Peptides against a protein of PDB entry 5LHZ. Designs and how they scored, part 54

Target 1, 78 residues: chain A of PDB entry 5LHZ
Amino acid sequence: QLLKSVFVKNVGWATQLTSGAVWVQFNDGSQLVVQAGVSSISYTSPNGQTTRYGENEKLPDYIKQKLQCLSSILLMFS

## One batch from the design tools (peptide; made by RFdiffusion4, then SolubleMPNN)

Design b2_p15_6_s3 (from b2_p15_6, 5 letters changed)
Fold by OpenDDE base, seed 4:
Structure b2_p15_6_s3 (fold): chain B 78 residues (1-78), chain A 15 residues (1-15)
Amino acid sequence: as target 1 above (78 residues)
Amino acid sequence: SLIDQLLKKVQSFLS
């Protein structure tokens, strides 16, 4: 279930889920899901490929950039 | 709060 969705200019949509996750749908077609209490994050590329990353894994730079963007979005919600 | 928890989690991935 969706709790709230917000449009983020030049980024896309950010949605808070009842599960305690935040789901970002980026303008480039990629998606990022981060959920409290879960040790991994989920990234879906524009072609639909989904990859989960653990907190101790080395992340691709493009993932780090999107996570940094997510941090900025979360700060707006705080 | 939930947002604080998520912020900390994201930061841990970026550290």
Scores: peptide ipSAE 0.752, ipTM 0.940, DockQ to the pose 0.775
Fold by OpenDDE base, seed 2:
Structure b2_p15_6_s3 (fold): chain B 78 residues (1-78), chain A 15 residues (1-15)
Amino acid sequence: as target 1 above (78 residues)
Amino acid sequence: SLIDQLLKKVQSFLS
């Protein structure tokens, strides 16, 4: 379930879920989910393909960029 | 807090 959704200029929408996750829907159609208590993150490409990444896994640069964006969003919530 | 936990997680991925 959704707790709250916020519009982020030039990024998209960020939603906090009751599950303890934050779900970002980017303007390019991709999505990122980060959840407390889960060691991996989930990225969904615009074509709908979902990939999970572990903490010690090599990340594509575009994923790192989106994670940095998410970090900035989370700071706004703190 | 939850947000702090998520921040730490994201920072870990970016380290």
Scores: peptide ipSAE 0.753, ipTM 0.940, DockQ to the pose 0.764
Fold by OpenDDE base, seed 1:
Structure b2_p15_6_s3 (fold): chain B 78 residues (1-78), chain A 15 residues (1-15)
Amino acid sequence: as target 1 above (78 residues)
Amino acid sequence: SLIDQLLKKVQSFLS
């Protein structure tokens, strides 16, 4: 269930879910999900491939960039 | 709060 969806200029849409997750749908068609109580994050590429990353894993630079973007979005929510 | 928790999580992934 969706709690709140906000349009973020030059980024896409960010949605807070009742599950305790934030779901970002980027303009390039990729998606990022971060959820409280879950030790991994989920990235979905534009082609629909989903990869989960643990906290101690090496992240691709483009994932780090999107996480940084998500951090900025979360700060706006707070 | 939830947002604080998520912020900390994201920051840990970026550390």
Scores: peptide ipSAE 0.753, ipTM 0.940, DockQ to the pose 0.766
Fold by OpenDDE base, seed 3:
Structure b2_p15_6_s3 (fold): chain B 78 residues (1-78), chain A 15 residues (1-15)
Amino acid sequence: as target 1 above (78 residues)
Amino acid sequence: SLIDQLLKKVQSFLS
């Protein structure tokens, strides 16, 4: 369930979930979910394909960019 | 905190 949603200018929406996750819905239609206690992250492309990535995997640059964006969002919540 | 945990996780993916 949703705990809190915030609008992030030029990014989209970021939502804290009761599960301990942060869910970002980017303006390009992609989504990113990072959850405490889970060793992987979840990325959903605009076409709806979801991929989970482990910490030691080679990430596409566009994923890294979105993760960096997420870091900025998290810092705002800290 | 939760946010700290998430920050650390994200940074680990970027390292």
Scores: peptide ipSAE 0.753, ipTM 0.940, DockQ to the pose 0.761

Design b2_p15_6_s4 (from b2_p15_6, 5 letters changed)
Fold by OpenDDE base, seed 2:
Structure b2_p15_6_s4 (fold): chain B 78 residues (1-78), chain A 15 residues (1-15)
Amino acid sequence: as target 1 above (78 residues)
Amino acid sequence: SLIDQLLQKVQSFLS
């Protein structure tokens, strides 16, 4: 379930879920989910393909960029 | 807090 969704200019929408996750829907159609208590993150490309990444896994640069964006969003909620 | 936990997680991925 959704707790709250916020519009982020030039990024998209960020939603906090009751599950303890934050779900970002980017303007390019991609999505990122980060959840407390889960060791991996989930990225969905615009074509709908979902990939999970572990903490020690090599990340594509575009994923790192989106994670940095998410970090900035989270700081706004802290 | 939850947000702090998520921040720590994301920062860990970026380290």
Scores: peptide ipSAE 0.752, ipTM 0.940, DockQ to the pose 0.766
Fold by OpenDDE base, seed 3:
Structure b2_p15_6_s4 (fold): chain B 78 residues (1-78), chain A 15 residues (1-15)
Amino acid sequence: as target 1 above (78 residues)
Amino acid sequence: SLIDQLLQKVQSFLS
């Protein structure tokens, strides 16, 4: 369930979930979910395809960019 | 905190 949603200018929406996850819905239609206690992250492309990545995997640059954006969002919540 | 945990996780993916 949703706990709190925040509009992020030029990014989209960031939502904290009761599960301990943060869900970002980007303006380009992609989504990113990072959850505490889970060793992987989830990325959903605009076409709806979801991929999970482990910490030691080579990430596409566009994913790294999304993660950096998420990092900035998290810092605002801290 | 939760946010700290998430921050640490994200940073680990970017390292």
Scores: peptide ipSAE 0.752, ipTM 0.940, DockQ to the pose 0.806
Fold by OpenDDE base, seed 4:
Structure b2_p15_6_s4 (fold): chain B 78 residues (1-78), chain A 15 residues (1-15)
Amino acid sequence: as target 1 above (78 residues)
Amino acid sequence: SLIDQLLQKVQSFLS
């Protein structure tokens, strides 16, 4: 269930879910889900492949870049 | 807050 969706220029859409997650749909077709209380993050590539990463895993650079983008988005909501 | 929790979580992944 969706609480609020915001359009982010040059990024895509960011949605807060009732579950306590934030769901970002990037313009490149990829998706990122980060949820409070969950130890992993979910990334879906443009081709639809979903991968979960734990907090102690080494992340690909492109994932780090999207997480940094998410941080910027979250700061706008704080 | 939820946003603060999410910010902290994301930062932990980037550290």
Scores: peptide ipSAE 0.752, ipTM 0.940, DockQ to the pose 0.778
Fold by OpenDDE base, seed 1:
Structure b2_p15_6_s4 (fold): chain B 78 residues (1-78), chain A 15 residues (1-15)
Amino acid sequence: as target 1 above (78 residues)
Amino acid sequence: SLIDQLLQKVQSFLS
């Protein structure tokens, strides 16, 4: 269930879910899900491939960039 | 709060 969806200029849409997750749908068609109580994050590429990353894994730079973007979005929510 | 928790999580992944 969706709690709130906000449009973020030059980024895409960010949605807070009742599950305790934030779901970002980027303009490039990729998606990022970060959920409280879950030790991994989920990235979906534009082609629909989903990869989960653990906290101690090496992240691709483009994932780090999107996480940084998500951090900025979360700060706006707070 | 939830947002604080998520911020901390993201920060951990970026550390």
Scores: peptide ipSAE 0.752, ipTM 0.940, DockQ to the pose 0.768

Design b2_p15_7_s1 (from b2_p15_7, 7 letters changed)
Fold by OpenDDE base, seed 5:
Structure b2_p15_7_s1 (fold): chain B 78 residues (1-78), chain A 15 residues (1-15)
Amino acid sequence: as target 1 above (78 residues)
Amino acid sequence: SLISEIREMLKELNS
């Protein structure tokens, strides 16, 4: 279930779920899901391919950029 | 790590 959805200018939509996860739908068609109780994040590319990334693995630059954006979004939610 | 930092921020958001 959805708890709160926020439109983020030049980014897309960010939604907080009742599960405790945050779901970001970026303007480029990609998606990012993070959850405090899960040690990995989920990234879905515009073509629909989903990849999980762990806390200690090296991340592609475009993933790092989206995570930095997410950090700003989380500050907006607080 | 960046992911760990995000997860910690999310934990605070859920508190």
Scores: peptide ipSAE 0.558, ipTM 0.894, DockQ to the pose 0.862
Fold by OpenDDE base, seed 3:
Structure b2_p15_7_s1 (fold): chain B 78 residues (1-78), chain A 15 residues (1-15)
Amino acid sequence: as target 1 above (78 residues)
Amino acid sequence: SLISEIREMLKELNS
């Protein structure tokens, strides 16, 4: 279930879920899902392919960039 | 790590 959704200019939409997860839908069609208590994140590419990344895993640069963006988004939620 | 930082921020958000 959705708890709160916010529009982020030049980024997309970020939604806080009742599960405690945050779901970001980027303008490029990709998506990120992160959740406290889960050591991995979920990235869905624009073509719909989903990949999970662990916290100690080497990340593609485009994933790092979106995570940095997510960091800024989470600050906006506070 | 970056993911760890995000998870920590999310933990704070959910608190």
Scores: peptide ipSAE 0.559, ipTM 0.894, DockQ to the pose 0.828
Fold by OpenDDE base, seed 4:
Structure b2_p15_7_s1 (fold): chain B 78 residues (1-78), chain A 15 residues (1-15)
Amino acid sequence: as target 1 above (78 residues)
Amino acid sequence: SLISEIREMLKELNS
């Protein structure tokens, strides 16, 4: 279930879920899901391919960029 | 790591 959704200009939509996760739907069609109690993040590319990334692995630059956006978004939720 | 930082921020958000 959804708690709160925020429109982020030039980025997309960010939604806080009742589960505690944050779900970002980017304008490019990709998606990112982060959950506090889970050590990995979920990234879905525009073509629908989903990949999990752990907190200790090397991340593709585009994933890093999405996460940097997310950090700014989380500040908006606070 | 970046993910760890995000998770920490999320933890604070959910607190």
Scores: peptide ipSAE 0.557, ipTM 0.893, DockQ to the pose 0.814
Fold by OpenDDE base, seed 1:
Order: structure tokens, then C-alpha cells, then sequence
Structure b2_p15_7_s1 (fold): chain B 78 residues (1-78), chain A 15 residues (1-15)
């Protein structure tokens, strides 16, 4: 279930789920899902490929950038 | 890590 959806200027849409996850749909067509009870994040590229990244894994720069963006979004949700 | 920090923020949000 969807709890709250917020439009984020120059980013896209961020949705908080009742499951405790946050789902970001970026303007570039990519998606990011972070779930509180899961040690990995899910990134879906614009072409539909999904990759999971662990907490101790080396992250691509564009993933880091999107996570930094997500941190700002989470502050907005609070 | 960055992911851990984000997950912690999310945990706080859901608390």
C-alpha cells in the first residue's frame, strides 16, 4: 500500500510505502527502492534492469548520487 | 556506509 507520495522538483516522485520502504521514481526513468528490513537496495535502470547493492559493496557514482538525493528526500518526509 | 546511513534514516522515519 502507498502511504504518501511527494513530487520532488528536478528529481521525480518519492513514495513511502506502508511496508516501510521508500520508492523513488526518477525523471530519467530509473527507480530506487530502500526497505528498512532489507540490507540491500534495489536500483532499476531506465531499460528495466534491476540490480541489488549491499551495504558494504562498492557503488557506482550514479548510485551514490541518487542515494545522496534520497537522503535529502527522507529529510523532507520527516 | 551510505546505504547503512540511508537505511537508518528510513528506520527513524518509520518509527
Amino acid sequence: as target 1 above (78 residues)
Amino acid sequence: SLISEIREMLKELNS
Scores: peptide ipSAE 0.554, ipTM 0.892, DockQ to the pose 0.763

Design b2_p15_7_s2 (from b2_p15_7, 7 letters changed)
Fold by OpenDDE base, seed 2:
Structure b2_p15_7_s2 (fold): chain B 78 residues (1-78), chain A 15 residues (1-15)
Amino acid sequence: as target 1 above (78 residues)
Amino acid sequence: SLISEIRELLKELNS
């Protein structure tokens, strides 16, 4: 269930879920889901392929960039 | 890490 959705200019939509997760739908068609109580994040590519990444593994640069963007979004929620 | 930083921010958001 959705708590709050915000439009982020030049990025997409960010939604806070009742589960405590945050779901970002990027303009390029990709998606990120993160949750405080879960050690991994979920990334879905524009073609619909989903990959989970752990907090201690090497991340692709494009994932890092989207996470940095997400960091800024979370600061906006406060 | 970036993921741990995100999780910390999310924890504060959910508090």
Scores: peptide ipSAE 0.502, ipTM 0.880, DockQ to the pose 0.868
Fold by OpenDDE base, seed 3:
Structure b2_p15_7_s2 (fold): chain B 78 residues (1-78), chain A 15 residues (1-15)
Amino acid sequence: as target 1 above (78 residues)
Amino acid sequence: SLISEIRELLKELNS
C-alpha cells in the first residue's frame, strides 16, 4: 500500500510504502525499490527486467547514479 | 557502500 508519493523534478516519482520500502519510478521508465532491513535493492529496467543487487556487490555505473539520486530524495523526505 | 548508505537513510525515515 502507498503511504506517501512525491514528485521529484527531472527524476520522477518517489513513493513511501506502508511496508517501509521506498519505490522510485524514474522518468526513463526504470524503477528502484529499497527497504530497511533488507540487504539488497531491486532495480527494474525500462523493459521490465528486475535485478536485485546486494550491498557488497559491484554495481553498474547507472545503478550507482540512480542510488545517489535516491539518497538525495531520501534526504528531502526528512 | 552506497546501498548501505541508502539503507541507513531509509531506517531513519522509518523511525
Scores: peptide ipSAE 0.504, ipTM 0.881, DockQ to the pose 0.863
Fold by OpenDDE base, seed 1:
Structure b2_p15_7_s2 (fold): chain B 78 residues (1-78), chain A 15 residues (1-15)
Amino acid sequence: as target 1 above (78 residues)
Amino acid sequence: SLISEIRELLKELNS
């Protein structure tokens, strides 16, 4: 279930789920899902490919940038 | 890590 959806200027849409996850749909067509209780994040590229990243692995710069953006979004949600 | 920090923020949000 969707709990709250917020439009984020120059970013896209961020949705908080009742499951405890946050789902970001970026303007570039990519998506990012972070789930409480799960040690990995899910990134879906614009072409539909989904990759999971763990907490201790090297992240591509564009993933880091989107996570930094997500950090700001989460602060806004609070 | 960055992911750990995000997950911590998420945990706080869901608390």
Scores: peptide ipSAE 0.500, ipTM 0.880, DockQ to the pose 0.725
Fold by OpenDDE base, seed 4:
Structure b2_p15_7_s2 (fold): chain B 78 residues (1-78), chain A 15 residues (1-15)
Amino acid sequence: as target 1 above (78 residues)
Amino acid sequence: SLISEIRELLKELNS
């Protein structure tokens, strides 16, 4: 279930879920899901491919960029 | 790590 959705100009939509997760739907069609109690994040590419990334692994630059966006978004939620 | 930072922010958000 959804708690709050925020439109982020030039980025997309960010939604806080009742589960405690945050779901970001980017304008490019990709998605990120992060959950406080989970050590990995979920990235879904525009073609629908989903990949999990752990907190100790090297991330692709485009993932880093989206996570930086997410960081800014989370600050907006607070 | 970046993910760790995100998780910390999320933790704060859910607190």
Scores: peptide ipSAE 0.502, ipTM 0.880, DockQ to the pose 0.817

Design b2_p15_7_s3 (from b2_p15_7, 7 letters changed)
Fold by OpenDDE base, seed 1:
Structure b2_p15_7_s3 (fold): chain B 78 residues (1-78), chain A 15 residues (1-15)
Amino acid sequence: as target 1 above (78 residues)
Amino acid sequence: SLISEIRELLKKLNS
């Protein structure tokens, strides 16, 4: 279930789920899902390819950028 | 890590 959806200027849409996850749909067509009880994040590229990244692995720069954006969004939600 | 930091923020949000 969707709990709250927020439009984020120059980013896209951020949705808080009742499951505790946050789902970001970026303007470029990519998506990011973070779940509190899961040690990995899920990134879906614009072409629909999904990749999971763990907490201790090296991240591509574009993933880091989107995570930094997500961090700002979470601060806004609080 | 960045992911850990975000997960902590998420945890706080869901608390």
Scores: peptide ipSAE 0.505, ipTM 0.881, DockQ to the pose 0.829
Fold by OpenDDE base, seed 3:
Structure b2_p15_7_s3 (fold): chain B 78 residues (1-78), chain A 15 residues (1-15)
Amino acid sequence: as target 1 above (78 residues)
Amino acid sequence: SLISEIRELLKKLNS
């Protein structure tokens, strides 16, 4: 379930879930889901393909960029 | 790692 959704200018929407996860829906149609206690993050591309990435994996640059954006969002929530 | 950093931020958010 959704807890709170926040519009982020030039990014999209960021939503806190009751599960403790944060779900970001980017303007380009991609999505990120991160959750405390889970060592991997979930990325969904605009075409709907979902990939999970672990914290020790080498990430594609576009994923790193999304994660940096997410980091900024989380700092805003604090 | 970047993911680890995000996880730490998320922990703080959920505190």
Scores: peptide ipSAE 0.505, ipTM 0.881, DockQ to the pose 0.799
Fold by OpenDDE base, seed 2:
Formats: C-alpha cells, structure tokens, sequence
Structure b2_p15_7_s3 (fold): chain B 78 residues (1-78), chain A 15 residues (1-15)
C-alpha cells in the first residue's frame, strides 16, 4: 500500500510504502525498491528484468548513479 | 556503502 508519492523533476516518481520501503520509478523506465530492514535492493530495468544487489557487492555505475539520486530524494523527504 | 547509507536514511524516514 502507498503512503505518499512525490514527483521529482527530471527523475520520476518516488513513493513511500506502508511496509517502510521506498519505490522509485525513473523516467527511463527503470525502477528501484529499497527497504531499511532488507540488506538488498531491487532494480528493474526498462525491459522488465529484475536484479537484486547486496550492500557489499560491486555495483554497476548506472546503479550507483541511481542510488545517489535516491539518496538525494530521501534527504528531501526529511 | 551506498546501499547501507540508503538504509540508514530509510530508518530515519520511518521513525
């Protein structure tokens, strides 16, 4: 269930879920789902393929960039 | 890591 959705200019939509997760839908068609109680993140590419990444593994640069973007979004929420 | 930093921010958001 959705708690709050925020439009982020030149990025997309960020939604806070009742589960405590945050779901970002990027303009390029990709998606990120992150949750405080879960050690991994979920990335869905524009073609619909989903990949999970752990906090200690090597990340592709484009994932790092989206995470940095998400960090900025979360700072805006506070 | 970036993921751990994100998770810390989420903790604050959910508090």
Amino acid sequence: as target 1 above (78 residues)
Amino acid sequence: SLISEIRELLKKLNS
Scores: peptide ipSAE 0.505, ipTM 0.880, DockQ to the pose 0.877
Fold by OpenDDE base, seed 5:
Structure b2_p15_7_s3 (fold): chain B 78 residues (1-78), chain A 15 residues (1-15)
Amino acid sequence: as target 1 above (78 residues)
Amino acid sequence: SLISEIRELLKKLNS
């Protein structure tokens, strides 16, 4: 279930779920899902391919950029 | 790590 949805200028939509997860739908069609109780994040590319990334693995630059954006979003939610 | 930092922010958001 959805708890709160926020429009983020030049980014897309960010939604907090009742599960404790945060779901970001970017303007480029990609998506991120993160959750405190899960040691990995989920990235879905515009073509629908989903990849999980762990805390200690090397990340592609475009993923890092989206995570930095997500960090800013989470600070806004707080 | 960046992911770890995100998870910590989520914990604060959910508190």
Scores: peptide ipSAE 0.508, ipTM 0.881, DockQ to the pose 0.865

Design b2_p15_7_s4 (from b2_p15_7, 7 letters changed)
Fold by OpenDDE base, seed 1:
Structure b2_p15_7_s4 (fold): chain B 78 residues (1-78), chain A 15 residues (1-15)
Amino acid sequence: as target 1 above (78 residues)
Amino acid sequence: SLISEIRELLKQLNS
């Protein structure tokens, strides 16, 4: 279930789920899902490929950028 | 890590 959806200027849409996850749909067509009880994040590229990244692995720069953006979004949600 | 920091923020949000 969807709890709250927020339009983020120059980013896209961020949705808080009742499951505790946050789902970001970026303007470039990519998606990011973070779940509190899961040690990995899920990134879906515009072409539909989904990759999971763990907490201790090296991240591509574009993933880091999107996570930094997500950090700002989460601060806004609070 | 960045992911850990994000997850911590999420945990706080869901608390």
Scores: peptide ipSAE 0.529, ipTM 0.887, DockQ to the pose 0.828
Fold by OpenDDE base, seed 5:
Structure b2_p15_7_s4 (fold): chain B 78 residues (1-78), chain A 15 residues (1-15)
Amino acid sequence: as target 1 above (78 residues)
Amino acid sequence: SLISEIRELLKQLNS
């Protein structure tokens, strides 16, 4: 279930779920899902391919950029 | 790590 959805200018939509996860739908069609109780994040590319990334693995630059954006979004939610 | 930082922020958000 959805708890709160926020429109983020030049980014897309960010939604907090009742599960404790945050779901970001970017303007480029990609998506991120993060959850505090899960040691990995989920990235879905515009073509629908989903990849899980762990806390200690090397990340592609475009993923880092989206995570930095997500960091700013989470601060706005607070 | 960046992911760990995100998870910590999320933990704070859920508190």
Scores: peptide ipSAE 0.530, ipTM 0.887, DockQ to the pose 0.864
Fold by OpenDDE base, seed 3:
Structure b2_p15_7_s4 (fold): chain B 78 residues (1-78), chain A 15 residues (1-15)
Amino acid sequence: as target 1 above (78 residues)
Amino acid sequence: SLISEIRELLKQLNS
């Protein structure tokens, strides 16, 4: 269930879920889902392919960029 | 790591 959704200019939408997860829908059609207590994040590419990445895993640069964007979003939530 | 930083921020958000 959705708890709160915010529009982020030039990024997309960020939604806080009742589960404690945060779901970001980027303008390019990709998505990120992160959740406290879960050591991996979920990335969905624009074509719908979903990949999970662990916290000690080597990440593609485009994933790093979106995670840094997400970091900024989470700071704005506070 | 970057993911760890995200998780920490999320923890703070949920607290």
Scores: peptide ipSAE 0.530, ipTM 0.887, DockQ to the pose 0.832
Fold by OpenDDE base, seed 2:
Structure b2_p15_7_s4 (fold): chain B 78 residues (1-78), chain A 15 residues (1-15)
Amino acid sequence: as target 1 above (78 residues)
Amino acid sequence: SLISEIRELLKQLNS
């Protein structure tokens, strides 16, 4: 269930879920789902393929960029 | 790590 959705210019939509997760739908068609109580993140590519990444593994640069973007979004939520 | 930093921000958001 959705708690709050915010439009982020030149990025997409960020939604806070009742589960405590945050779901970002990027303009390029990709998606990120992160949750405080879960050690991994979920990335869905524009073609619909989903990959989970752990906090201690090597990340592709494009994932790092989206995470940095998400960091800025979360700061805006506060 | 970036993921751990994100998780900390979420923790604060959910508090």
Scores: peptide ipSAE 0.530, ipTM 0.887, DockQ to the pose 0.843

Design b2_p15_8_s1 (from b2_p15_8, 7 letters changed)
Fold by OpenDDE base, seed 5:
Structure b2_p15_8_s1 (fold): chain B 78 residues (1-78), chain A 15 residues (1-15)
Amino acid sequence: as target 1 above (78 residues)
Amino acid sequence: SLISEIRELLKKLNS
């Protein structure tokens, strides 16, 4: 279930779920899902391919950029 | 790590 949805200028939509997860739908069609109780994040590319990334693995630059954006979003939610 | 930092922010958001 959805708890709160926020429009983020030049980014897309960010939604907090009742599960404790945060779901970001970017303007480029990609998506991120993160959750405190899960040691990995989920990235879905515009073509629908989903990849999980762990805390200690090397990340592609475009993923890092989206995570930095997500960090800013989470600070806004707080 | 960046992911770890995100998870910590989520914990604060959910508190």
Scores: peptide ipSAE 0.508, ipTM 0.881, DockQ to the pose 0.869
Fold by OpenDDE base, seed 3:
Structure b2_p15_8_s1 (fold): chain B 78 residues (1-78), chain A 15 residues (1-15)
Amino acid sequence: as target 1 above (78 residues)
Amino acid sequence: SLISEIRELLKKLNS
């Protein structure tokens, strides 16, 4: 379930879930889901393909960029 | 790692 959704200018929407996860829906149609206690993050591309990435994996640059954006969002929530 | 950093931020958010 959704807890709170926040519009982020030039990014999209960021939503806190009751599960403790944060779900970001980017303007380009991609999505990120991160959750405390889970060592991997979930990325969904605009075409709907979902990939999970672990914290020790080498990430594609576009994923790193999304994660940096997410980091900024989380700092805003604090 | 970047993911680890995000996880730490998320922990703080959920505190």
Scores: peptide ipSAE 0.505, ipTM 0.881, DockQ to the pose 0.804
Fold by OpenDDE base, seed 1:
Structure b2_p15_8_s1 (fold): chain B 78 residues (1-78), chain A 15 residues (1-15)
Amino acid sequence: as target 1 above (78 residues)
Amino acid sequence: SLISEIRELLKKLNS
């Protein structure tokens, strides 16, 4: 279930789920899902390819950028 | 890590 959806200027849409996850749909067509009880994040590229990244692995720069954006969004939600 | 930091923020949000 969707709990709250927020439009984020120059980013896209951020949705808080009742499951505790946050789902970001970026303007470029990519998506990011973070779940509190899961040690990995899920990134879906614009072409629909999904990749999971763990907490201790090296991240591509574009993933880091989107995570930094997500961090700002979470601060806004609080 | 960045992911850990975000997960902590998420945890706080869901608390």
Scores: peptide ipSAE 0.505, ipTM 0.881, DockQ to the pose 0.834
Fold by OpenDDE base, seed 2:
Formats: C-alpha cells, structure tokens, sequence
Structure b2_p15_8_s1 (fold): chain B 78 residues (1-78), chain A 15 residues (1-15)
C-alpha cells in the first residue's frame, strides 16, 4: 500500500510504502525498491528484468548513479 | 556503502 508519492523533476516518481520501503520509478523506465530492514535492493530495468544487489557487492555505475539520486530524494523527504 | 547509507536514511524516514 502507498503512503505518499512525490514527483521529482527530471527523475520520476518516488513513493513511500506502508511496509517502510521506498519505490522509485525513473523516467527511463527503470525502477528501484529499497527497504531499511532488507540488506538488498531491487532494480528493474526498462525491459522488465529484475536484479537484486547486496550492500557489499560491486555495483554497476548506472546503479550507483541511481542510488545517489535516491539518496538525494530521501534527504528531501526529511 | 551506498546501499547501507540508503538504509540508514530509510530508518530515519520511518521513525
């Protein structure tokens, strides 16, 4: 269930879920789902393929960039 | 890591 959705200019939509997760839908068609109680993140590419990444593994640069973007979004929420 | 930093921010958001 959705708690709050925020439009982020030149990025997309960020939604806070009742589960405590945050779901970002990027303009390029990709998606990120992150949750405080879960050690991994979920990335869905524009073609619909989903990949999970752990906090200690090597990340592709484009994932790092989206995470940095998400960090900025979360700072805006506070 | 970036993921751990994100998770810390989420903790604050959910508090």
Amino acid sequence: as target 1 above (78 residues)
Amino acid sequence: SLISEIRELLKKLNS
Scores: peptide ipSAE 0.505, ipTM 0.880, DockQ to the pose 0.883

